# Peptides against a protein of PDB entry 6FRK: the designs that were tried, part 96

Target 1, 411 residues: chain A of PDB entry 6FRK
Amino acid sequence: NEEVLNAMLKEVCTALLEADVNIKLVKQLRENVKSAIDLEEMASGLNKRKMIQHAVFKELVKLVDPGVKAWTPTKGKQNVIMFVGLQGSGKTTTCSKLAYYYQRKGWKTCLICADTFRAGAFDQLKQNATKARIPFYGSYTEMDPVIIASEGVEKFKNENFEIIIVDTSGRHKQEDSLFEEMLQVANAIQPDNIVYVMDASIGQACEAQAKAFKDKVDVASVIVTKLDGHAKGGGALSAVAATKSPIIFIGTGEHIDDFEPFKTQPFISKLLGMGDIEGLIDKVNELKLDDNEALIEKLKHGQFTLRDMYEQFQNIMKMGPFSQILGMIPGFGTDFMSKGNEQESMARLKKLMTIMDSMNDQELDSTDGAKVFSKQPGRIQRVARGSGVSTRDVQELLTQYTKFAQMVKKM

## One batch from the design tools (peptide; aimed at target 1 L326 F332 D335)

Design b2_p29_2 (made by RFdiffusion4)
Pose (drawn by RFdiffusion4):
Structure b2_p29_2 (pose): chain A 374 residues (1-38, 47-273, 303-411), chain P 29 residues (1-29)
Amino acid sequence: NEEVLNAMLKEVCTALLEADVNIKLVKQLRENVKSAIDNKRKMIQHAVFKELVKLVDPGVKAWTPTKGKQNVIMFVGLQGSGKTTTCSKLAYYYQRKGWKTCLICADTFRAGAFDQLKQNATKARIPFYGSYTEMDPVIIASEGVEKFKNENFEIIIVDTSGRHKQEDSLFEEMLQVANAIQPDNIVYVMDASIGQACEAQAKAFKDKVDVASVIVTKLDGHAKGGGALSAVAATKSPIIFIGTGEHIDDFEPFKTQPFISKLLGQFTLRDMYEQFQNIMKMGPFSQILGMIPGFGTDFMSKGNEQESMARLKKLMTIMDSMNDQELDSTDGAKVFSKQPGRIQRVARGSGVSTRDVQELLTQYTKFAQMVKKM
Amino acid sequence: TTLEAIYEVKNIVTGIILIFEQRREAAEE
């Protein structure tokens, strides 16, 4: 049985290693689902599913904008990850939700960058800012957020150039662009086909600049996006959106369950009964209930107080014979009145008859009356 | 948990009252 756990466990470790999941997290997840584990494919895959939900959970809720206030969003990520494409996908998303959204092109390096964001904004009917001539992104971003602030826009999305960590020149310039415009949220856009080099870059981005949200693009293809577990752990940020194509409407919010599945592959007879059950639990205590001075009108009249401390186990064989629909019903007496066929099965395996209930049903009706009167 | 505890207390209190009423009726008879 120890060999059936390991053959089926190394087959999921290969399923995650092929899904570009970091080898550090696969080796760690393997001995996490081995230590926490101490119709067969369901008792195993349910334990694997709960262990994955533990990893995709960063514990941090997403940053959501406020209507009627200026929200500046700054995009960061590697070269070619889809920042300029996801810039227009997000401005188009909120603009359709009713936000005064605008775009700013703070890329002064990449050829045809302003022309790219200009044509994506021209098509989606979204205001845009940038420059062919201005070579300083700190100037383009500052003079753009200033312009769209004096025009009272609510979503101001600043696009930046691609950068990698070994370029300290572009990492300083990213920190200065973030310090000039002071963004309310910084989004780390990552390609879904990224391999093992993802945790190092995503961590260096978190160190130089405050990353609060992560977007995973190019998920409409074969890439399952296992590199996102290493960006969530590095940036401490949840995934808010995913990209699912080249167009502006190929964009939707991140849902954890489908991504992990792809990455993996009045008084009733029941109340009359419980009030009785507590009067029998408090039943050997009936002599305490005759104690009150001037209140002892009678005690165990006709000896019938002894069987009121004996009827509740026989009535329990009826509850023992009851399932969760009759037991958890608001009216435990209405489930059997409509279907007196349930009065025969309760009588079979519990040894009580269907006759005994007629005297109980009268005793029930009287008890149900005096509680609605209570 | 709190709702269940309140319901149990209500059952005990109601059960006690009902025992009293039955004893009164038995003394009258």

Design b2_p29_2_s1 (made by RFdiffusion4, then SolubleMPNN; from b2_p29_2, 19 letters changed)
Fold by OpenDDE base, seed 2:
Structure b2_p29_2_s1 (fold): chain B 411 residues (1-411), chain A 29 residues (1-29)
Amino acid sequence: as target 1 above (411 residues)
Amino acid sequence: MEEEEKRKKLNIELGIEIVQKLREEAAKE
């Protein structure tokens, strides 16, 4: 039993390290999981794999929860949000994404460019803000970020703005001058929240960078950027551990709408390659597709059919940037997206739909479609012939369906 | 000193009016 546990923990630890989870956190998680697993209960014939997976999931949820409630803006008040982070972290883009997110929710939002170091910083912010129809403030000639930030915050406060976002200078290195500038800006504007923006793609460097910022400025929130289909989410755990601050949002792409509130359970599920059903449901709801209510109710009841999967594929095909949505579907792991462009992913989805078009109503409407096919293997051969595909292609579809349906049953 | 402060202030842009015009134009389309 202990050998099996150690082997499975080794696989999980390897996968977490490959996902850019900090080695110290992986070591701690391994010890916590070992301590949480009752070896006697494992002897009783319980599914050892499920028990270990549940223990790992529970400990990862703890690692991403700093035990501190996330700051939230107050409606009808003036909320000053200061952004801090390295150059290339996506900080400036994330300022615009956050402003747009609140604007879409009916908040009076604005942007201040206090990045005086980077040539064209104000032009970039102005371009993004103008495109999103977000009010902005900045200078082409003022070199003191404290002056720009203070005057901008004052002007937007006087205009009764509710969300005032201040973008600061980023540096390539941890420079004392950057931290001094950030402290001077923070002292002048007295922000209600300081957001550290971190690039997920920097891997093991996430801890050291996040710690350096937390040691110098009062980081209260984290935003993780570049969590696209290739991004390893493990750096997020390192940021939470180093900053002791909650992740409030994630950036999932380059578009202004590639931004979502952080959810612990979906994120950990995605990190483990389980998929993000809740985030898929939320994204489907945001698109106001009229037929979504019936589907959401079925998902809440743990019912998922091949027809429901087909309808989901039709919806996904309507939603645009396909790569983001597929990465949220359980069993469509990183490998499904990593090998293909968006067109290849769409072609693969159309192939799966063509296979399902050759299924009958009994197969499509079964709450255990995979069991219908397993009991009568002749159905696989019929569907394969009807759709012009191999029996292997049908089995792969049923395997994907089974992975998804098993996750829906756990909701 | 006052002229330099005035010159610095002249190069600060407040986008409220710009964005308001863009919203009004987009509401007419």
Scores: peptide ipSAE 0.369, ipTM 0.805, DockQ to the pose 0.006
OpenDDE base, seeds 1, 3, 4, 5: peptide ipSAE 0.234, 0.245, 0.298, 0.313; ipTM 0.747, 0.755, 0.781, 0.788

Design b2_p29_2_s2 (made by RFdiffusion4, then SolubleMPNN; from b2_p29_2, 17 letters changed)
Fold by OpenDDE base, seed 1:
Structure b2_p29_2_s2 (fold): chain B 411 residues (1-411), chain A 29 residues (1-29)
Amino acid sequence: as target 1 above (411 residues)
Amino acid sequence: EKEKEEKEKKHKELGIKLLYEKRKEAAEE
């Protein structure tokens, strides 16, 4: 029993390390899971895999919870939100995404560019702000970020703005001068919230980076960026552990709408390759797709056909940056997306749709499509010939469908 | 310098325009 537990924990630990979870957190999680598992209950014939998976899920949920309530803006007040983070973290883009999020919620939002170090920082912010119709402030001539931030905050306070977002300078390295500049800006504008923006793609470096920021500035919130189909998000756990601050939002891609409130359960499910049906449903609802209600109702009833999967693929192709949404589909986890660029992922999806185009209505509309094919193997050969693919490619599609349909039945 | 000042002026003009558009939207609601 202990050998089986240790083998399964080793598999989970490997998967978490591959998901960019910090090695110290993986070790701690392994110990916590081992202590939380009753070995006697494992002996009683309970599904050892489900028990370990549940224990792992529970401990990951604890690692994402800093035990601190997230700051929220107050309606009718002037809320100053200062952004901090390294250059290339997506900080400037995230400022615009957050401003746009609040603007769409009926808040009076504005943007201040206090990044004087990066050439074209203000032009980038101005372009993003103008496209989103968000008021902005900055300077092409002023080099002191304290002056720009102070003047911008005062201007927008006088105009009764509710959400005042201040973008600061990033650096390529942790430099004491950057932290001093951030402290001077923070002291001048007295922000209600300091948001640390972290790139999820930096993997094992997330802990040291997040710690360096928290040790110098009073980080109260975290936003994790580049949680596209390639970033496994394990660095987010390191950010929470180091900053002791909640993740408030995630940036899922390059579009201004590729931004969502952080949800613990969907995030951990995605991190474990379990998919994020809730986040998919939310994203589909936001897009107001015509077939959305019928699809959501089928998913709620644990019904999922090959046609429903085809319609999901059509919807995904309509939703824009395709890499994000595939990673939300159970069984189309990071492994489907991690092996290629967005174009290759689109080509793979188009291939799957072409396979399904060679299926008949009986195969597509069956509540157990995989069983229809397993009972009559000649169907696999027909579909393979019709779509110009191997019988293996059809079997792989049916395996993915089966994984998804099993996850839908568990929700 | 003159090009920076002209960019600064155009920025201020655009920022003001966006403020007026938002005020107009808020007055029509």
Scores: peptide ipSAE 0.190, ipTM 0.809, DockQ to the pose 0.007
OpenDDE base, seeds 2, 3, 4, 5: peptide ipSAE 0.018, 0.164, 0.018, 0.006; ipTM 0.444, 0.721, 0.454, 0.275; seeds 4, 5 fail the geometry check

Design b2_p29_2_s3 (made by RFdiffusion4, then SolubleMPNN; from b2_p29_2, 21 letters changed)
Fold by OpenDDE base, seed 1:
Structure b2_p29_2_s3 (fold): chain B 411 residues (1-411), chain A 29 residues (1-29)
Amino acid sequence: as target 1 above (411 residues)
Amino acid sequence: SEEEEKRKELYRKLGIELLYEERKEASKA
């Protein structure tokens, strides 16, 4: 029994290390899981794998919970949020994502660029802010970030902004001068919250980086970036452990909408390769796919048209990057994405939609679309010419549709 | 299981039933 437990724990520990979980945290988790498992209950023929998975899940949830309540902005007040983090962490992009998130919720939000170290920092922030229609402040001539931050905060306070986000300089290395500059900015503007932005892709370096920031600056919140479908979430555990601060948001891609409130259970489920069914359901519900009830009813009756397939591809496209959607589906994690990149999957869907855009209503609304094309082969040639594809590409689409329609009839 | 039923319903809602069955077959292999 103990040998079987140790073997299974070794597999879990390997998977966690492969997910960029810090070696010290994996060791601690192993000891905690081993202490939480009743060996007598394991002897009674209970599913040892499920018991270990449940114990691992519980201990990972504890590692993500710092035991500190996350700061939240107060409506009708002036909330100053200072961002800190290394260069390349996605800090500047994350400032814009957070500003856009609050703006969409009806907060009067603005951005301040106090990054004087990086050439073009203000231009980048200005471009992002302008695209999102977010008010911004910065200087092309002032080199003191304290002056820029102070003037920008004062300006936006006087204009009754509710969310005032200050982006600071990020450097490539842990430099004492960077931390001193951050401290001077923090002392001048008196932020209500200091957000550390961490790149999840730095793996085992997450602990040391997060600790260095927390030791010099009073980090109260963490945002983890680059949690794309391929990104390993293990660094997030290291950030929480080092900062003792909650993760408040995650960045899940390059788009301004690729930003979500942090949820512990979905995150741990994804980290363990269980998928995120809840997050996928939430995304489906947020899209107001009201047409899904009508589709589900058609599917229950074994009816499926080329138009119904087109609408489903539109729905998948609206959910964001196809890789992220697949990564949320149990079993479709890293293994399915290994067969193609995100861009290729999106390009395939877009190609199929472009073929269907060249179909007529009789072809799209037929309960047997493949038979309509088989009876009149001239339709395939028309659609191929209209969409700029081969007749083979149209036949491949019709073959895929036929497989799908046959599956719907079996459901 | 109740979880498998929720998955099937989710795949129907997403129009990704083909992917579900392909993965279910691959998980049995």
Scores: peptide ipSAE 0.000, ipTM 0.273, DockQ to the pose 0.095
OpenDDE base, seeds 2, 3, 4, 5: peptide ipSAE 0.000, 0.000, 0.000, 0.000; ipTM 0.278, 0.286, 0.197, 0.219; seeds 2, 3, 4 fail the geometry check

Design b2_p29_2_s4 (made by RFdiffusion4, then SolubleMPNN; from b2_p29_2, 20 letters changed)
Fold by OpenDDE base, seed 5:
Structure b2_p29_2_s4 (fold): chain B 411 residues (1-411), chain A 29 residues (1-29)
Amino acid sequence: as target 1 above (411 residues)
Amino acid sequence: MEEEKEREEKNRELGIKIVYKLNEEAAKK
C-alpha cells in the first residue's frame, strides 16, 4: 500500500513540477498528502487513485488560499489601485482589462500612466483606454512618476471617479531604483490596493520575483497573466505563497475581455488536468449566449449527452479565443493546447464535431453514449466511415465525452 | 516649456471628457 501511494505521489509530483509548481511547494504537498491519507482506508478497496487525487486537490486549494480576504473596492468611494510588476508581465494591458471589467460593472473607472521609463508607455495605455472608452491621464513631458501619479489621482478624485488605476514602470530585472520609485509613488498616492501582476510563463521564477516585490511594497493582491493554454499556472501557487496575497483575477489572452475573476476550484481542477466546467459555464453565461440556459440546467442535473457536448462546441466556436475555452474542457487539457496554435485547436474541434455529425439521434441523445457504442461496436465503424476518420478517433472522442460526463455527474 | 505643459494638460482634459462622454452614450444603448 505504501509503495503504491509513493508511486502515485511521484506521478502527481512530476505533473505538478511540469505545471510550474515550485519544488518546495510540491515537497510540502507530498508530505501533507501522506499525512492526510489514512492507509487503512486505502486498504479497504476504495479507489486509491481517487483518494490521492482528492487529497492532492484539497492541499492545492489550501496553497492558493493565503488566509487573507481579498480587497474589494467600495461603491461610491474613490478607490486607488496601484499596479506593480516586471516589464513584459502584461501589467499595462492588465490595467486596461481591470478598468474595463469595473466599467462594465457600472463603476466610474479611469487609468493613470505613471510609467515614465518606457518610451511609448503612455501611447500604449492611451490606445487601450480609448478603444475601451476609459478616461485616462498621463504625460509626454513629465518624467517624475510621483508627479504624474499624484496629479492624476487628485484630478480623478475631484471628478468623483470610483476606480482609479495607476500603472507604474516595470523593469526587466529587479533593480533597487525600480523599488525606490514604486515606494515613492505608493507613499505619494496612498493606494487602497497594490496589485502585483505576474506572468505565469516565468514558471519556477515566480516565487523569487513575487517575494522581491512583497519585500519592498505592500502587495495586497495578485493578478496572473498569460494563462493561455501553454501556461499551466503552477507559478500562481508560488506567488500566493511568497506574497501571502490572494489572486483576484487572471488574464487568459490578448483581448480586453480575456480577463476573469479568480476561482480557486476551477483553477486547481485545470491545473490537475481535470478541466474547468464551472469556468466554462461562467464564460458561457458572460457571453449572454441565451441558447445555453438549457445546457447549463442539464449540467446542474448531472446530465450530459454527446449532443450537449456538440452544442457546447458550437458555442465555443462562437466565443472567439478558443485556446482558453478548450483548456477548460475536461480531456482537452494543456496537452491539447500545447501541441498547436489556435487554428489547429479549431481544426481539432471541427474534426470532433464532424465525427458527431455522423452519429444518429439515439447515440447523440443517450445519457451514456459510450455504453451505446460499447454494446454495439459496429456503431463505431459506421461513424468512423461516415466522418472519414479512424475507429480510434471515434474511440478517443468517446473517451473524452466519458471523462466530461463523469465530471458533470460529480458537480 | 510651460506653454507646452498647459497645452498638453488641456488636451488630456479634452481627451478624458470625450472618452467619458462616448462611454456614457454607449451605456445608454
Scores: peptide ipSAE 0.024, ipTM 0.388, DockQ to the pose 0.007
OpenDDE base, seeds 1, 2, 3, 4: peptide ipSAE 0.007, 0.000, 0.015, 0.006; ipTM 0.267, 0.249, 0.345, 0.278; seed 1 fails the geometry check

Design b2_p29_3 (made by RFdiffusion4)
Pose (drawn by RFdiffusion4):
Structure b2_p29_3 (pose): chain A 374 residues (1-38, 47-273, 303-411), chain P 29 residues (1-29)
Amino acid sequence: NEEVLNAMLKEVCTALLEADVNIKLVKQLRENVKSAIDNKRKMIQHAVFKELVKLVDPGVKAWTPTKGKQNVIMFVGLQGSGKTTTCSKLAYYYQRKGWKTCLICADTFRAGAFDQLKQNATKARIPFYGSYTEMDPVIIASEGVEKFKNENFEIIIVDTSGRHKQEDSLFEEMLQVANAIQPDNIVYVMDASIGQACEAQAKAFKDKVDVASVIVTKLDGHAKGGGALSAVAATKSPIIFIGTGEHIDDFEPFKTQPFISKLLGQFTLRDMYEQFQNIMKMGPFSQILGMIPGFGTDFMSKGNEQESMARLKKLMTIMDSMNDQELDSTDGAKVFSKQPGRIQRVARGSGVSTRDVQELLTQYTKFAQMVKKM
Amino acid sequence: EEAEEAAEEAEEALEEAAEAAEEVREALE
């Protein structure tokens, strides 16, 4: 049985290593689902599913904008990850939700960058800012957020150039662009086909600049996006959106369950009964109930107080014979009144007859009356 | 005074429990 756990466990470790999941997290997840584990494919895959939900959970809720206030969003990520594409996908998302959204092109390096964001904004009917001539992105971002602030826009999305960590020049310029415009949220956009080099770059981005949200693009293809587990752990940020194509409307919010599945592949007879059950539990205590001075009208009249401390176990063979629908019903007496066929099965395996209940049903009706009167 | 008040509250709670037991007895009759 120890060999059936390991053959089926190394087959999921290969399923995650092929899904570009970091080898550090596969080796760690393997011994986490091994230590926490101490219709067969369900008792195994359910344990694997709960261990994955434990990893995709960063514990941090997403940054959401406030209507009637200026929300500046700054995009960061590697070269070619889909920042300019996801810039228009997000401005189009909120603009359709009713936000005064606008775009700013703070890329002064990449050829045809302003022309790219201009044509994406021209098409989606979204205001845009940028420059062919201005070579300083700190100037383009500052003079753009200033313009769209004096025009009272609520979603101001600043696009930046692609950068990698070994370029300290572009990492300083990213930190200065973030310090000039002071964004309310910084989004780390990552390609879904990224391999093992993802945790190092995503961590260096978190160190130089405060990354609070992560977007995973190019998920409409074969890439399952296992590199996102290493960006969530590195940036400490949840995934808010995913990209699912080249168009502006190929964009939707991140849901954890489908991504993990792809990455993996009035008084009733019942109340009359519980009040009785507590009066029998407090039943050997009936002599305490006759203690009150001037209140002892009677005690154990006709000896019938002894069987009121004996009927509740026989009535419990009826509850033992009851399932969770009759037991958890608001009116435990209405489930059997409509279907007196349930009065025969309760009588079979519990040894009580269907006759005994007629005297009980009268005793029930009188008890149900005096509680609604209570 | 605090012990008398706690004794009156325990007498009242016992009166209420005795009344419930008399009502159950009458229902069984």

Design b2_p29_3_s1 (made by RFdiffusion4, then SolubleMPNN; from b2_p29_3, 18 letters changed)
Fold by OpenDDE base, seed 4:
Structure b2_p29_3_s1 (fold): chain B 411 residues (1-411), chain A 29 residues (1-29)
Amino acid sequence: as target 1 above (411 residues)
Amino acid sequence: EEEEKEKEEKLEELKKLRELYLKFQEALA
């Protein structure tokens, strides 16, 4: 029994180290799990693997709990949120994501660019804010971040904004000058919350970086970014341990919507490679994918129409970034879809749907749609004219449909 | 136990749907 426990704990410890969990935390977790498992209960025929996984899960949940409540904005008040973090952490993008999140929740939200060090910082923030229709403030001429932050906060307070987000300068290294600038900005604007933005991809460096920020600035919240990459987020545990501050949000991709409130249970489940079954079920229920049972049944019978393909493309389009759903299913790494291919794939799907919008019910509902078009070539020309595409584009769609229908028949 | 089994069945269906969608994306690429 003890040999089996030690072997399984070694496997879990290896997986946690591969997930960028700090070596000290992994050692402590191993000792805590070993102390929490009753070897007599393991002898009674309980699934030893499930017991160890549950014990590991419980100890990881404790590691992401700093024992302090997360700050939350007060409705109808002015809430100043200052962002701090290294250059390349995703800080500026995260400011826009947080602003958009609160705006969608019906908060009067704005952005301030107090990054005077990085050339084009204000242009980048302005571009992101304009795309999201978020009010913004910054300067092309003022070089003092304290002046910009103070004027911007005062302006938006006078305009009764509820959420005032201040983006600050980042540096490539921990520089004393950066921390002095952050302290001067914090003292001038008196933020209600200071958010440390951490890149999950920095791995074992997360502890040292998070500690360096907490030792200089009163970090009260953490946001972890780039969890859509190879980073499993083990560095988040190090950030919580070092800052003693809760994770409030996570960034799960490059899109402005790739941002969610931190949930401990789903995060630890993903970290362990168990997936996010609950979040997946919730997302499937939100999509009303109940109509997929009828599709799966048709697929089992080898029936697949152009309408069935259209409905599937609609479902894919409704799911949003497929990468998010991919990351919720156990055993599939985040690496399976290159991010660049997703927008292009969505554009291709939309083009194909536009072609199918020019098809009639007889064409869409035929179990042999490709033969309907092959028997009457005039249908291809009609659909091409109706959708504003070439006859070749319609033939390519029908060729793709035929390939899909053949794949479905082999399932 | 029944809720866990229903969650496992839904997860298996979702995995099959995902495999289908991945094959769709590969064939559209």
Scores: peptide ipSAE 0.027, ipTM 0.391, DockQ to the pose 0.208
OpenDDE base, seeds 1, 2, 3, 5: peptide ipSAE 0.024, 0.021, 0.026, 0.026; ipTM 0.426, 0.465, 0.434, 0.406; seed 1 fails the geometry check

Design b2_p29_3_s2 (made by RFdiffusion4, then SolubleMPNN; from b2_p29_3, 19 letters changed)
Fold by OpenDDE base, seed 1:
Structure b2_p29_3_s2 (fold): chain B 411 residues (1-411), chain A 29 residues (1-29)
Amino acid sequence: as target 1 above (411 residues)
Amino acid sequence: MEEEEERKRLLEELKELTELYKLFMKALE
């Protein structure tokens, strides 16, 4: 029994190490799991694998809980949130994501760029903020981040903003000068919350990085970035262990909406390769997939119209990043679609839908849409003019439709 | 039991949608 337990724990420990969980945490977890498992209950014929998995899951849940309540902004007050983290951690992008999150929740939100070290930092923040319609402050001429941060905070306080996000300089190296600058900014603006942004893809370096920030700055919250299909998330455990601060949000991609509140159970489930069944169920329910049964049945009968194609494109677009949905299914590899191909494909789908928005019901509902257009070439010109595209783009759409209809007939 | 069957149904529906999505993405290439 002890040999079986040790073998199974070795397998789990290997998987956790492969998930970038720190070796010290894995050792501690192994000891805690051994202490939590009753060997006598394991002897009684209970599914040993399920017991070990449950014990591991329970101990991982404890590792992501620092025992400290997460800071939350107060409605009707001015909440100053300072961001800290290394260059390339996704800090600036995360500032915009958090601002957009609160704006969508009805908070009066703004952004301040206090990164004077990186050339183009203010232009990047301005571009992101403008795209999201978020008010912003910064300077092209002021080199002191304390002055910029202080002026920006004062301006937005006077304008009664509720969420004031301050982005700071990120550097490639843990330099004392960076930490001194962050401390000077923090002392000047007196933030209500300091958010440490960590890149999950740095693996075993997460502990040392998180500790270096906590030793210099009073980090109260953690945001973990790049928790898309490639990042296994084990570094998040190291961040919590080092900072003693809760994870409040996670970044799950490059888009401004690839940002969600941290949920412990789904995160640990994904870390263990169990998928996110709860998130999957929620997502499936949001999609109203009951309408898709009728479509799947039509597809099985080899009936496929331009409208059916449009409805499928709508469903794909509602699903969002399909790679994320696939990553929620147990046993589907996260590498199912390369990220680059997915964004380009989504842009193509949106273009095709825009062309189809200029089609009439007779064209959309025809079982041979390509033939309708081939018989009356004036339809192609009408659709092209209506959608602002070339006649070639409409012909390419019809060619793609024909390819789809042929593939559906082979299913 | 009903929740587990519903979960299985939803997973199968999602799997079918996934295969359809693959087919669509492959035809867009």
Scores: peptide ipSAE 0.027, ipTM 0.471, DockQ to the pose 0.280
OpenDDE base, seeds 2, 3, 4, 5: peptide ipSAE 0.022, 0.022, 0.025, 0.024; ipTM 0.485, 0.481, 0.488, 0.462; seed 3 fails the geometry check

